# Ledger of designs, part 29: peptides against a protein of PDB entry 3MAZ

Target 1, 99 residues: chain A of PDB entry 3MAZ
Amino acid sequence: VLNPMPACFYTVSRKEATEMLQKNPSLGNMILRPGSDSRNYSITIRQEIDIPRIKHYKVMSVGQNYTIELEKPVTLPNLFSVIDYFVKETRGNLRPFIC
Target 2, 99 residues: chain A of PDB entry 3MAZ as posed
Amino acid sequence: VLNPMPACFYTVSRKEATEMLQKNPSLGNMILRPGSDSRNYSITIRQEIDIPRIKHYKVMSVGQNYTIELEKPVTLPNLFSVIDYFVKETRGNLRPFIA

## One batch from the design tools (peptide; made by RFdiffusion4, then SolubleMPNN)

Design b2_p14_5_s1 (from b2_p14_5, 4 letters changed)
Fold by OpenDDE base, seed 4:
Structure b2_p14_5_s1 (fold): chain B 99 residues (1-99), chain A 14 residues (1-14)
Amino acid sequence: as target 1 above (99 residues)
Amino acid sequence: QAEELLKLAEELRK
């Protein structure tokens, strides 16, 4: 059954997302959450390459697409593609947080 | 904070 939002989407704040990732790192290290503005989102990640690092990325709704705010912006057709991008581009380093 | 993800992705693709 298709859901309108990715499995790692949670209606949580930046702080709550950070806490979720820190408390249960085995469940994943990436969360999609509502942005400060309607129709925009944010991705919170917790990477442990050298030391635990929390980072946040803006995912802006632009027309019918979504643009990840990076030095070189990436525009994708939907939020599922956004999550897929984070996973694939990092070759699995980032994994959606599933609880 | 999006700069590091891009850097990581680029390095991994090499």
Scores: peptide ipSAE 0.064, ipTM 0.705, DockQ to the pose 0.129
Fold by OpenDDE base, seed 2:
Structure b2_p14_5_s1 (fold): chain B 99 residues (1-99), chain A 14 residues (1-14)
Amino acid sequence: as target 1 above (99 residues)
Amino acid sequence: QAEELLKLAEELRK
C-alpha cells in the first residue's frame, strides 16, 4: 500500500481538526488538513505548554515543493518533510496525530 | 496564520 500522504493527514475542517486534538491529546498534537484552495494545506497544532492553544499554519504548494507560511518561510520538497520539520524543529514537542 | 512556530522553535532549541 502506498502512502502518498503523511499519517497525520485527515480530510477535516479547521473546526473538526481542533476537536480531534482536544478529544484525544494523547494521540498527538498536530494534524495536516486540506486548505481552502486545491493543492494547499494547513497544519493545526494544539500545544499545552501553559494553557491549551490552537494554532494554524498554511502550507502552500509552490511548484513541486511546499512552503510553510512563517515569518521566514520554509520550503520543503514534500509533505512528509513538512511534518518532519515541525517535529524536528520543536525537538519532539509536536507529534503527528495518529488515531 | 503564524510566525509563532519559528519563535517557538527557537525557544525549544535553547
Scores: peptide ipSAE 0.062, ipTM 0.704, DockQ to the pose 0.129
Fold by OpenDDE base, seed 3:
Structure b2_p14_5_s1 (fold): chain B 99 residues (1-99), chain A 14 residues (1-14)
Amino acid sequence: as target 1 above (99 residues)
Amino acid sequence: QAEELLKLAEELRK
Protein backbone atom coordinates (compact mmCIF):
# COMPACT_ATOMS: atom_id res chain seq x y z
CA VAL B 1 0.00 0.00 0.00
CA LEU B 2 1.36 3.38 -1.03
CA ASN B 3 0.71 5.99 1.62
CA PRO B 4 0.10 9.58 0.59
CA MET B 5 2.60 12.28 1.41
CA PRO B 6 1.87 15.19 3.75
CA ALA B 7 0.06 18.08 2.07
CA CYS B 8 3.09 20.31 2.52
CA PHE B 9 5.37 17.97 0.59
CA TYR B 10 6.70 19.32 -2.69
CA THR B 11 9.39 17.98 -4.98
CA VAL B 12 11.35 21.21 -4.86
CA SER B 13 14.89 22.31 -4.09
CA ARG B 14 15.97 24.24 -1.03
CA LYS B 15 16.00 27.42 -3.10
CA GLU B 16 12.55 26.84 -4.58
CA ALA B 17 11.09 26.05 -1.16
CA THR B 18 12.49 29.29 0.23
CA GLU B 19 11.02 31.25 -2.66
CA MET B 20 7.61 29.62 -2.20
CA LEU B 21 7.49 30.54 1.47
CA GLN B 22 8.65 34.09 0.84
CA LYS B 23 6.23 34.67 -2.02
CA ASN B 24 3.07 33.47 -0.26
CA PRO B 25 3.45 33.65 3.55
CA SER B 26 -0.32 33.43 4.01
CA LEU B 27 -0.35 29.87 2.65
CA GLY B 28 1.85 28.52 5.42
CA ASN B 29 5.43 28.62 6.61
CA MET B 30 6.61 25.02 6.47
CA ILE B 31 7.55 22.80 3.53
CA LEU B 32 8.70 19.18 3.38
CA ARG B 33 10.99 18.37 0.47
CA PRO B 34 13.23 15.57 -0.75
CA GLY B 35 16.79 15.36 0.44
CA SER B 36 19.72 15.49 -1.95
CA ASP B 37 20.44 12.16 -3.63
CA SER B 38 18.96 10.18 -0.77
CA ARG B 39 15.88 8.61 0.77
CA ASN B 40 15.89 11.39 3.35
CA TYR B 41 13.90 14.60 3.50
CA SER B 42 14.30 18.19 4.63
CA ILE B 43 11.97 20.65 6.33
CA THR B 44 12.21 24.31 5.39
CA ILE B 45 10.51 26.88 7.58
CA ARG B 46 10.11 30.63 7.47
CA GLN B 47 9.64 32.36 10.80
CA GLU B 48 8.75 36.01 11.09
CA ILE B 49 9.00 36.85 14.77
CA ASP B 50 11.31 39.85 14.62
CA ILE B 51 12.57 39.53 11.06
CA PRO B 52 12.10 36.84 8.41
CA ARG B 53 14.28 33.83 9.14
CA ILE B 54 14.69 30.72 7.04
CA LYS B 55 15.80 27.47 8.63
CA HIS B 56 16.21 23.92 7.37
CA TYR B 57 16.01 20.64 9.26
CA LYS B 58 17.10 17.19 8.18
CA VAL B 59 14.64 14.33 8.43
CA MET B 60 16.61 11.11 8.19
CA SER B 61 15.06 7.83 7.16
CA VAL B 62 16.08 5.23 9.74
CA GLY B 63 14.64 1.81 9.15
CA GLN B 64 10.89 2.30 8.93
CA ASN B 65 10.98 5.49 11.00
CA TYR B 66 12.20 9.06 10.60
CA THR B 67 14.54 11.03 12.80
CA ILE B 68 14.45 14.83 12.96
CA GLU B 69 17.99 16.12 13.28
CA LEU B 70 17.75 18.41 16.30
CA GLU B 71 20.13 18.99 19.19
CA LYS B 72 18.30 16.08 20.75
CA PRO B 73 17.06 13.91 17.86
CA VAL B 74 13.41 12.89 17.74
CA THR B 75 12.31 9.68 16.04
CA LEU B 76 8.79 9.29 14.67
CA PRO B 77 6.94 6.54 12.77
CA ASN B 78 6.02 8.49 9.62
CA LEU B 79 6.22 11.82 7.83
CA PHE B 80 2.75 12.86 8.95
CA SER B 81 3.95 12.54 12.54
CA VAL B 82 7.00 14.62 11.66
CA ILE B 83 4.83 17.46 10.38
CA ASP B 84 2.53 17.15 13.38
CA TYR B 85 5.53 17.36 15.69
CA PHE B 86 6.68 20.65 14.20
CA VAL B 87 3.17 22.08 14.48
CA LYS B 88 2.52 20.96 18.04
CA GLU B 89 5.94 21.79 19.45
CA THR B 90 5.53 25.36 18.22
CA ARG B 91 1.91 25.44 19.40
CA GLY B 92 0.64 26.17 15.93
CA ASN B 93 3.18 28.77 14.91
CA LEU B 94 4.40 26.50 12.15
CA ARG B 95 1.74 25.62 9.59
CA PRO B 96 2.10 23.40 6.52
CA PHE B 97 2.33 25.33 3.27
CA ILE B 98 -0.74 24.52 1.21
CA CYS B 99 -1.16 25.69 -2.39
CA GLN A 1 12.40 17.05 23.60
CA ALA A 2 12.81 19.53 20.79
CA GLU A 3 14.61 22.30 22.63
CA GLU A 4 15.13 24.38 19.52
CA LEU A 5 11.43 24.30 18.65
CA LEU A 6 10.32 24.69 22.26
CA LYS A 7 12.55 27.71 22.65
CA LEU A 8 10.94 29.24 19.60
CA ALA A 9 7.47 28.50 20.97
CA GLU A 10 8.36 30.14 24.27
CA GLU A 11 9.52 33.29 22.52
CA LEU A 12 6.24 33.47 20.64
CA ARG A 13 4.29 33.32 23.92
CA LYS A 14 6.02 36.39 25.34
Scores: peptide ipSAE 0.065, ipTM 0.694, DockQ to the pose 0.069
Fold by OpenDDE base, seed 1:
Structure b2_p14_5_s1 (fold): chain B 99 residues (1-99), chain A 14 residues (1-14)
Amino acid sequence: as target 1 above (99 residues)
Amino acid sequence: QAEELLKLAEELRK
């Protein structure tokens, strides 16, 4: 069985991800992308709670799990769980970007 | 609501 990547995963740079989110905010506000030529990943979000804000989070591959780089790191079993964490933690404010 | 979401966003940022 082949495991696909989350729907909001795109092989884009930090800059491209930012542009995608700014151009079509109605399609979602969260993108998963590859890290800087590494086995790691990054999450780029664009929230508009008070004013538009772009933020990036590192998702480090550790063994068979993934750790979100936060003050208090969160480790999850797969990338789907990582996306779910961001959605749940923000009570739906963050939504996967689906173009 | 907006305040609550902002708080959650802050927690995520930390």
Scores: peptide ipSAE 0.053, ipTM 0.690, DockQ to the pose 0.055

Design b2_p14_5_s2 (from b2_p14_5, 6 letters changed)
Fold by OpenDDE base, seed 1:
Structure b2_p14_5_s2 (fold): chain B 99 residues (1-99), chain A 14 residues (1-14)
Amino acid sequence: as target 1 above (99 residues)
Amino acid sequence: QAEKLLELAEKLRE
C-alpha cells in the first residue's frame, strides 16, 4: 500500500510557499514542503493575529517518526499527524492550504 | 485562542 502525502504538501521552495500563502489566504495558511534534505520537511505558515506573519518550522525525519523542531520538540508518527498537530494546537487558526 | 496561537508561533524554530 502506498500512502499519499497530506493535501497541503507541495514541492515548492520557501519563497514559493510564501508567495502562495500571500496570494490566496482564503485557501488556507499552512503548507508542507520539502526540506533541505530529501527526507526532511518544512512547514510554512502565514498567521494574521495582529499583523500578517510568515513562519517556517523544521520537521525532521527520525527513524519512522517525525519531530517538529520546537523549543520542546514534538514527535509524531506520520506527516498527517504533524498537520493535525498544527491545526489542533492553534484551535483551527491554521488550516491546510488547498488550491 | 490568541495566546495559544502565539504560543505555537514562539515555540517553533525558524
Scores: peptide ipSAE 0.042, ipTM 0.660, DockQ to the pose 0.050; fails the geometry check
Fold by OpenDDE base, seed 4:
Structure b2_p14_5_s2 (fold): chain B 99 residues (1-99), chain A 14 residues (1-14)
Amino acid sequence: as target 1 above (99 residues)
Amino acid sequence: QAEKLLELAEKLRE
């Protein structure tokens, strides 16, 4: 049983997420998906600053929080906050993929 | 600002 998830969450693989973002860039450029482990997730983004770039980030479930695996890890209280972080940190450049 | 956006993407890893 899953509690409400962010709108950009899809039960897709890394490959499928990449294909979704490449196929319909106008729908957004960020997807949240299941990680390799049960309670972990991954964020796949496709930014087009200079050229299209696909990147993947680990979002690790730690207790009741989530930690984004970065050079300097960021811990947030829920997945909605994780999505918000990506949006705000990029000043709106990253947008949830909504299909 | 473009550099900042790109930098964020590079910081994240799976």
Scores: peptide ipSAE 0.045, ipTM 0.682, DockQ to the pose 0.047; fails the geometry check
Fold by OpenDDE base, seed 5:
Structure b2_p14_5_s2 (fold): chain B 99 residues (1-99), chain A 14 residues (1-14)
Amino acid sequence: as target 1 above (99 residues)
Amino acid sequence: QAEKLLELAEKLRE
């Protein structure tokens, strides 16, 4: 039994996530996907600030929370908050990919 | 805003 997942969560690989974002940029530019190990996840984004840039971020499960692997790590209570963080911090530039 | 967005992107780890 699993709790609801963010709308931009897809059970895809890093490669597939990249392809999804490149193929349909109008649907959003951020995907949450399973990590390569255990209960962790990864965020794949495609930002077009100067040129299209694909980046991947680790979201580590720590206890009952999740930590976004950044120079200054950010710990949040759930995956919905993780998505919200990316949206807010980029002032809406990042949007969850909804297909 | 663009600089802030870029800054955030650079701080995220792959």
Scores: peptide ipSAE 0.043, ipTM 0.669, DockQ to the pose 0.048; fails the geometry check
Fold by OpenDDE base, seed 3:
Structure b2_p14_5_s2 (fold): chain B 99 residues (1-99), chain A 14 residues (1-14)
Amino acid sequence: as target 1 above (99 residues)
Amino acid sequence: QAEKLLELAEKLRE
């Protein structure tokens, strides 16, 4: 069974993701995209707390799980959980970009 | 919680 990808997943480059978020901030501020290596992904966010800030995070495929590359790595069972983590950890500040 | 949110954003990196 082929599981669907999170709604905010787009096959775009880092540059394209940044442009998408800047162009339509009302649609969300978080995008999941392919990483530079096989089975790895990246998360691009655009937070506007004090000023607009673009950040990128690595999501590494480890076995059957995924690890978000942070100072203190967080391992989750699937990409949906990864997105959920970003949303909940920021208390809704981050929202998946839905185009 | 703006400072905490900013802190989290800064901790995330590619």
Scores: peptide ipSAE 0.041, ipTM 0.673, DockQ to the pose 0.047; fails the geometry check

Design b2_p14_5_s3 (from b2_p14_5 with H1Q R4E V5L)
Fold by OpenDDE base, seed 2:
Structure b2_p14_5_s3 (fold): chain B 99 residues (1-99), chain A 14 residues (1-14)
Amino acid sequence: as target 1 above (99 residues)
Amino acid sequence: QAEELLKLAEELRS
């Protein structure tokens, strides 16, 4: 049985993710994408607190869990929890990009 | 990397 991926997951490059977020900001500001190696992923966000800013975060697969590479790393059980973390911790500022 | 909003969130999680 194959578990589905979060709705904001797209098989796109860093550049493509950035373009998607810039083109349709009303659809969300967060994308999950494949990392450049193996079982890892990256999250690209576009926030407009002061001016539009693009940031990227590494989501490393560690055993059966995932660790978000932050100043103080956060480990979660699955990718859905990773997305939820970004949404909740930013109090809704970040929203998954849904086409 | 860590955006300002996420930095603030990290301080509030503990």
Scores: peptide ipSAE 0.101, ipTM 0.743, DockQ to the pose 0.056
Fold by OpenDDE base, seed 1:
Structure b2_p14_5_s3 (fold): chain B 99 residues (1-99), chain A 14 residues (1-14)
Amino acid sequence: as target 1 above (99 residues)
Amino acid sequence: QAEELLKLAEELRS
């Protein structure tokens, strides 16, 4: 049984996520989606600072926690915390995409 | 690609 997922989670591909963010930037710029592996996920963001830029981050399921793949990995207890981390660390620059 | 967030976060925390 699947537990509730963050509001910005969508069962879409990398390409579809990119298109969603490009089409409606006012709805947010961050999407959580299934990774290529069964229990892993990916975060896709679209930032418009100098020019539009699309980036992807791996969120690996490790035990009962999740690790954001960065040079200095960050481990959190659940996916809601992962989304919160992206928002908080960027002081709101990143906002979950709410369709 | 994952290094972008860390870089941005560190800049914002400064």
Scores: peptide ipSAE 0.082, ipTM 0.722, DockQ to the pose 0.126
Fold by OpenDDE base, seed 4:
Structure b2_p14_5_s3 (fold): chain B 99 residues (1-99), chain A 14 residues (1-14)
Amino acid sequence: as target 1 above (99 residues)
Amino acid sequence: QAEELLKLAEELRS
């Protein structure tokens, strides 16, 4: 079966993504969404370590790869790898939002 | 904002 985009990808705005995560935290806490008028993307997460916190990260399309805009940028071959990075780096704390 | 992820990861690794 073809799966061109990660399961947690939704064509939603920053606001909508935030609302989705807040309404159903049991379904996951990470959403991948389109960037503003560009070929880039954004990752929205909802952490609940101490209190609920919403954060957004830029995922830039660079050539045929994707770079997560961090202090030390991380470049990966595809969006699936980007999602995997967020999950693994946080030891499962972040989980794809599956609606 | 991206710096938060690095800090979170470091906390979880410790």
Scores: peptide ipSAE 0.074, ipTM 0.715, DockQ to the pose 0.129
Fold by OpenDDE base, seed 5:
Structure b2_p14_5_s3 (fold): chain B 99 residues (1-99), chain A 14 residues (1-14)
Amino acid sequence: as target 1 above (99 residues)
Amino acid sequence: QAEELLKLAEELRS
């Protein structure tokens, strides 16, 4: 039993996440998944502007917060905020994958 | 493995 997770969270590997996004792009283009390192997570996105592009971002657990590994790191209080950040900052371009 | 698209996000924060 664990606390509620964002709707786009799936216990899948990097490969599986990529396949999910490729298979049903209409369901969203962003997945939150477990990182390969303990308490950390990863965000996998698939953008299809010119050509399909897959990218992964590290979401590091830091104390009671989470830090998105970007050129200029962003620290947020919870995973829901992390998802919200990706959506808002991209003005809706990124949408959580809801299966 | 971060990079683009979120470049917009980073620009908005700056």
Scores: peptide ipSAE 0.103, ipTM 0.742, DockQ to the pose 0.055

Design b2_p14_5_s4 (from b2_p14_5, 6 letters changed)
Fold by OpenDDE base, seed 5:
Structure b2_p14_5_s4 (fold): chain B 99 residues (1-99), chain A 14 residues (1-14)
Amino acid sequence: as target 1 above (99 residues)
Amino acid sequence: QAEELLELAEKLRE
């Protein structure tokens, strides 16, 4: 049983996520996907600031929260908050991929 | 790989 997931969550691999973002950049540039292990997840983004760049971030399940593996880790209560963080922190530069 | 996001955020806050 799973609770509702963010709209940009897709059960895809790292490769598939990259392809999705490259194929339809107008639909968004951020995807949440299953991590390689257990209850962890990964965020894949495609930014075009100077040149197209694909980056992946780990979202680790820690207790009842989630920690985004950044230089300065950020812990949030749920995956919706994780997505919100990426959007708000970048002031909209990152947008959830909605197909 | 989780360094550029923070960098981007900091630049946008300037």
Scores: peptide ipSAE 0.097, ipTM 0.719, DockQ to the pose 0.128
Fold by OpenDDE base, seed 1:
Structure b2_p14_5_s4 (fold): chain B 99 residues (1-99), chain A 14 residues (1-14)
Amino acid sequence: as target 1 above (99 residues)
Amino acid sequence: QAEELLELAEKLRE
């Protein structure tokens, strides 16, 4: 069985991700995209707390889990959990980009 | 949310 990817996953580059978030902020402010290699990913977010800010975070595939590149790394069992972490940690400020 | 955002910002790295 092939499991689906999170709804906010898009096969786009860092630049394209930034443009997507800037163009339609009402659709969400967080996307998951392919990383530098085939089994790693990146999270791109656009927050507007004080001024618009774009940031990118690495999500490394480690064994059967994924580790978010934090100062204190967090390891989760799947990409859905990774998205959930970002949403919950920010109490809903970050929302998956759904176009 | 501000507190949670700050907390996350401190944890996450570019």
Scores: peptide ipSAE 0.076, ipTM 0.692, DockQ to the pose 0.052
Fold by OpenDDE base, seed 2:
Structure b2_p14_5_s4 (fold): chain B 99 residues (1-99), chain A 14 residues (1-14)
Amino acid sequence: as target 1 above (99 residues)
Amino acid sequence: QAEELLELAEKLRE
């Protein structure tokens, strides 16, 4: 079976993603979901460094790559790399939500 | 919100 999408990808809304992360924080704190446009996505995270905080990030499809909309945008070749970036850059603080 | 991730990443990678 091919896995064209990361395991933490779910066809859910912003609200649903938030609820998923809140309900089962032990399963991870990061989900990838469809964006408002066809080839765009969003990352929803729930961090508890101080208090529970929900944040959303846009992942824009640009050509054959994906750009994470940050102050300094980061462009990566695929969605798996996008997830890896979030995990690596936070030294494991963020973990893909796997249910 | 994206700026916060950058800030967090910078702090955590130090």
Scores: peptide ipSAE 0.096, ipTM 0.720, DockQ to the pose 0.128
Fold by OpenDDE base, seed 3:
Structure b2_p14_5_s4 (fold): chain B 99 residues (1-99), chain A 14 residues (1-14)
Amino acid sequence: as target 1 above (99 residues)
Amino acid sequence: QAEELLELAEKLRE
């Protein structure tokens, strides 16, 4: 049985993800997308604290888990947990882009 | 949550 992907997952490039977030910021500010020719993924976010800032983070597939490439890496059991981590750590500032 | 965002922003990196 295939598990569904997080609602903010889109098969888009880094460029396309950036454009999506810039065009419709009211729909969310976080997108999960495929990594470059690999089983890994990337997270693109657009935060607007002082000025709009676009950032990209690697989500590496490690065994049956996923590791978010941060200064201090965080390993989680699935992609839903990865999204949840970003949401909770920012106390809701980051929200999945729902189109 | 400005402080938390700043802290996280520092931790999050490409």
Scores: peptide ipSAE 0.061, ipTM 0.681, DockQ to the pose 0.050

Design b2_p14_6_s1 (from b2_p14_6, 6 letters changed)
Fold by OpenDDE base, seed 5:
Structure b2_p14_6_s1 (fold): chain B 99 residues (1-99), chain A 14 residues (1-14)
Amino acid sequence: as target 1 above (99 residues)
Amino acid sequence: DLEELRKFFEQPSP
């Protein structure tokens, strides 16, 4: 059976994701979107600490887990955990975009 | 702090 996707998942392009976050920053600053390759995803974030900054991260499907492409990769069991990781590691600075 | 956390996520994907 198909499991649900995180609430901040949207079938949008990198450009669209950026625009979404810029248009409605009050709704969150992090979205999950399809990656360029099958079963892979990307996360787009928009942080407003000093100035607005947009960044994108690869979330690679590895076996039945997911690896966030960072200098020190982080592997998690599902996409919900991936979202949670970004939220927790930034102490809530990043919040899932809920449209 | 926030600076350290930001640095942790400093590598964006192309």
Scores: peptide ipSAE 0.131, ipTM 0.688, DockQ to the pose 0.729
Fold by OpenDDE base, seed 1:
Structure b2_p14_6_s1 (fold): chain B 99 residues (1-99), chain A 14 residues (1-14)
Amino acid sequence: as target 1 above (99 residues)
Amino acid sequence: DLEELRKFFEQPSP
């Protein structure tokens, strides 16, 4: 049994996440999905500025926190904070995919 | 980090 998950969390593969974002861009452009291990996750983003671009970020469970794998890693207390981080950092350009 | 994400989503990636 899991605690509540962010609204943009879906038990989908990298490929499925990409397809979801491509087919319904109006519903959002960010998805949280399971990683290789049950306690790890991945963020898939589809951003269209000059051209459509897909990016995947690894979110590792470390103790009671989560670390976003970036050049300079960012550690946050929970998955909701992870989603919030992506939204705020992009000034709302990234929006959780809600279907 | 913050700058890494900001650069990618606010301007075309090189």
Scores: peptide ipSAE 0.107, ipTM 0.674, DockQ to the pose 0.161
Fold by OpenDDE base, seed 4:
Structure b2_p14_6_s1 (fold): chain B 99 residues (1-99), chain A 14 residues (1-14)
Amino acid sequence: as target 1 above (99 residues)
Amino acid sequence: DLEELRKFFEQPSP
């Protein structure tokens, strides 16, 4: 039913996403997951700059685009672009979780 | 650099 989704998309809860990232950090540190009960999504990351830190970002569907909820919101045309944005803006520090 | 990276991972908008 769903159109093709990014490779790091998993139909998991916030808790499950956190566990996945903690269990296999070598597979990546970023997961895209569905919102609680809407057409929106969430990005969960596990960043190990100094210590492991888990953060969640809302990706809101707005018309035909998606907006990443940041202090300065970023709007992109599709979910693939959303993932690409996180990867490129962090110079590869964030990598999609692939298992 | 790490500082710029930290800035990027700001808390999401309220």
Scores: peptide ipSAE 0.043, ipTM 0.663, DockQ to the pose 0.565
Fold by OpenDDE base, seed 3:
Structure b2_p14_6_s1 (fold): chain B 99 residues (1-99), chain A 14 residues (1-14)
Amino acid sequence: as target 1 above (99 residues)
Amino acid sequence: DLEELRKFFEQPSP
């Protein structure tokens, strides 16, 4: 039995994720989606404090953990922690997209 | 903080 995925996980493409965030910004600004490899994922975020900005980050499966590819990589135990990291790091400005 | 958020977004993505 598989554990449930984070609420902001959607089986969508990079393009679809971008469109979802642009169309309904009130529902959240962060989406977790499948990566090119079945064991990897990508995070798409959007914010328009000054101008609209879209960013994509790779979340790589490494052993039993996940590593967010940043200048200084961050390794976490599960996908829920990955989402939590983005929320906490931005003091709540990033919120999971809930449709 | 909005400033911290901006700094986060300015990070290059691999």
Scores: peptide ipSAE 0.370, ipTM 0.839, DockQ to the pose 0.694

Design b2_p14_6_s2 (from b2_p14_6, 6 letters changed)
Fold by OpenDDE base, seed 3:
Structure b2_p14_6_s2 (fold): chain B 99 residues (1-99), chain A 14 residues (1-14)
Amino acid sequence: as target 1 above (99 residues)
Amino acid sequence: MLEELRKFFSQPSP
């Protein structure tokens, strides 16, 4: 049995994720995608306040948890928690991309 | 903590 992935997970490249967010900003501004290694992931986000800005964050699999690679790393129990963390910490500014 | 994210979403005060 395969557990479902977060709704904003897509098997796309960094370039494709960027294009998705730019083409349909009304659908959300955050995408979870595969990382360079099988058990790692990346988060791509887009914000347009003054000018369009794109940023990427690494989500590393550590044991049975996941660590968001930040200046001060944050470790969470699963990918759903990772997405929730991004949403809550930005008070809803980040919304999962749902197409 | 996501201080980097908070800075990312910051904008000039009106």
Scores: peptide ipSAE 0.201, ipTM 0.731, DockQ to the pose 0.096
Fold by OpenDDE base, seed 4:
Structure b2_p14_6_s2 (fold): chain B 99 residues (1-99), chain A 14 residues (1-14)
Amino acid sequence: as target 1 above (99 residues)
Amino acid sequence: MLEELRKFFSQPSP
């Protein structure tokens, strides 16, 4: 049984995710998507302060947890927590893309 | 703490 996924999860490529965020910025600026590896994921975010900027972050499944690949890695218990962390850490700047 | 994220959203000083 496949566990439920966060609302901002889409089975899209890096390119498609970027296009989604660019096309409808009002719907959110953060997408969770499958990584190149079967059990890993990627977070694509879009920020437009001065100019549009896109960043991608690896979310690696490690055991029963997930680690966001950053300079200072962050490990969380599930993908919902990953999304929540991105939202909270950016004080709401990042919002899950919901279409 | 997601320092890289904070840096990403940081705005240039005027």
Scores: peptide ipSAE 0.209, ipTM 0.734, DockQ to the pose 0.107
Fold by OpenDDE base, seed 5:
Structure b2_p14_6_s2 (fold): chain B 99 residues (1-99), chain A 14 residues (1-14)
Amino acid sequence: as target 1 above (99 residues)
Amino acid sequence: MLEELRKFFSQPSP
């Protein structure tokens, strides 16, 4: 039994996620996807100001929590919180990709 | 804004 996943979660590869964000930037600029390891995830974000920029962040499953691999790691209780964190910390710049 | 993310969104194009 799987719990609900964030709306911006897609079972896509790094490349595919990048393409999705590039193709339909109006739908959002953040995708949550499976990581390379079991129970881990990755966040792919796209920022378009002058030149489009893509970055990927590891979201590691640690116990029953998730740690975003940042210079200063952030641990959150669930994936919804992870998405919320990215939205809030960027003051709305990042928006979940919804299609 | 988290510094790492701020740096990403504030950097100009090459």
Scores: peptide ipSAE 0.191, ipTM 0.726, DockQ to the pose 0.199
Fold by OpenDDE base, seed 2:
Structure b2_p14_6_s2 (fold): chain B 99 residues (1-99), chain A 14 residues (1-14)
Amino acid sequence: as target 1 above (99 residues)
Amino acid sequence: MLEELRKFFSQPSP
């Protein structure tokens, strides 16, 4: 079995991703989805502490790597590493949405 | 924790 994409990757729009996270928060709070251009992606995350908050991050394909568009950009070798980064950097708060 | 993400999880509701 060849798994080229993380389990939380879905070919959905920004709106659909938001709806997925809202509808089934118990399944996770992070989705990877296609970006506006060819090899680019976006990460949609949802946090619900007081009120639901949604944020989107661009994941740009740069050469053989991927750069997360943050104030201080982070470059990683593959999309699996990107997902892992979000999970680890949030100490497990973010979890891949698996349905 | 990444500062930008930290802010996201720690910010109070407006």
Scores: peptide ipSAE 0.190, ipTM 0.727, DockQ to the pose 0.199

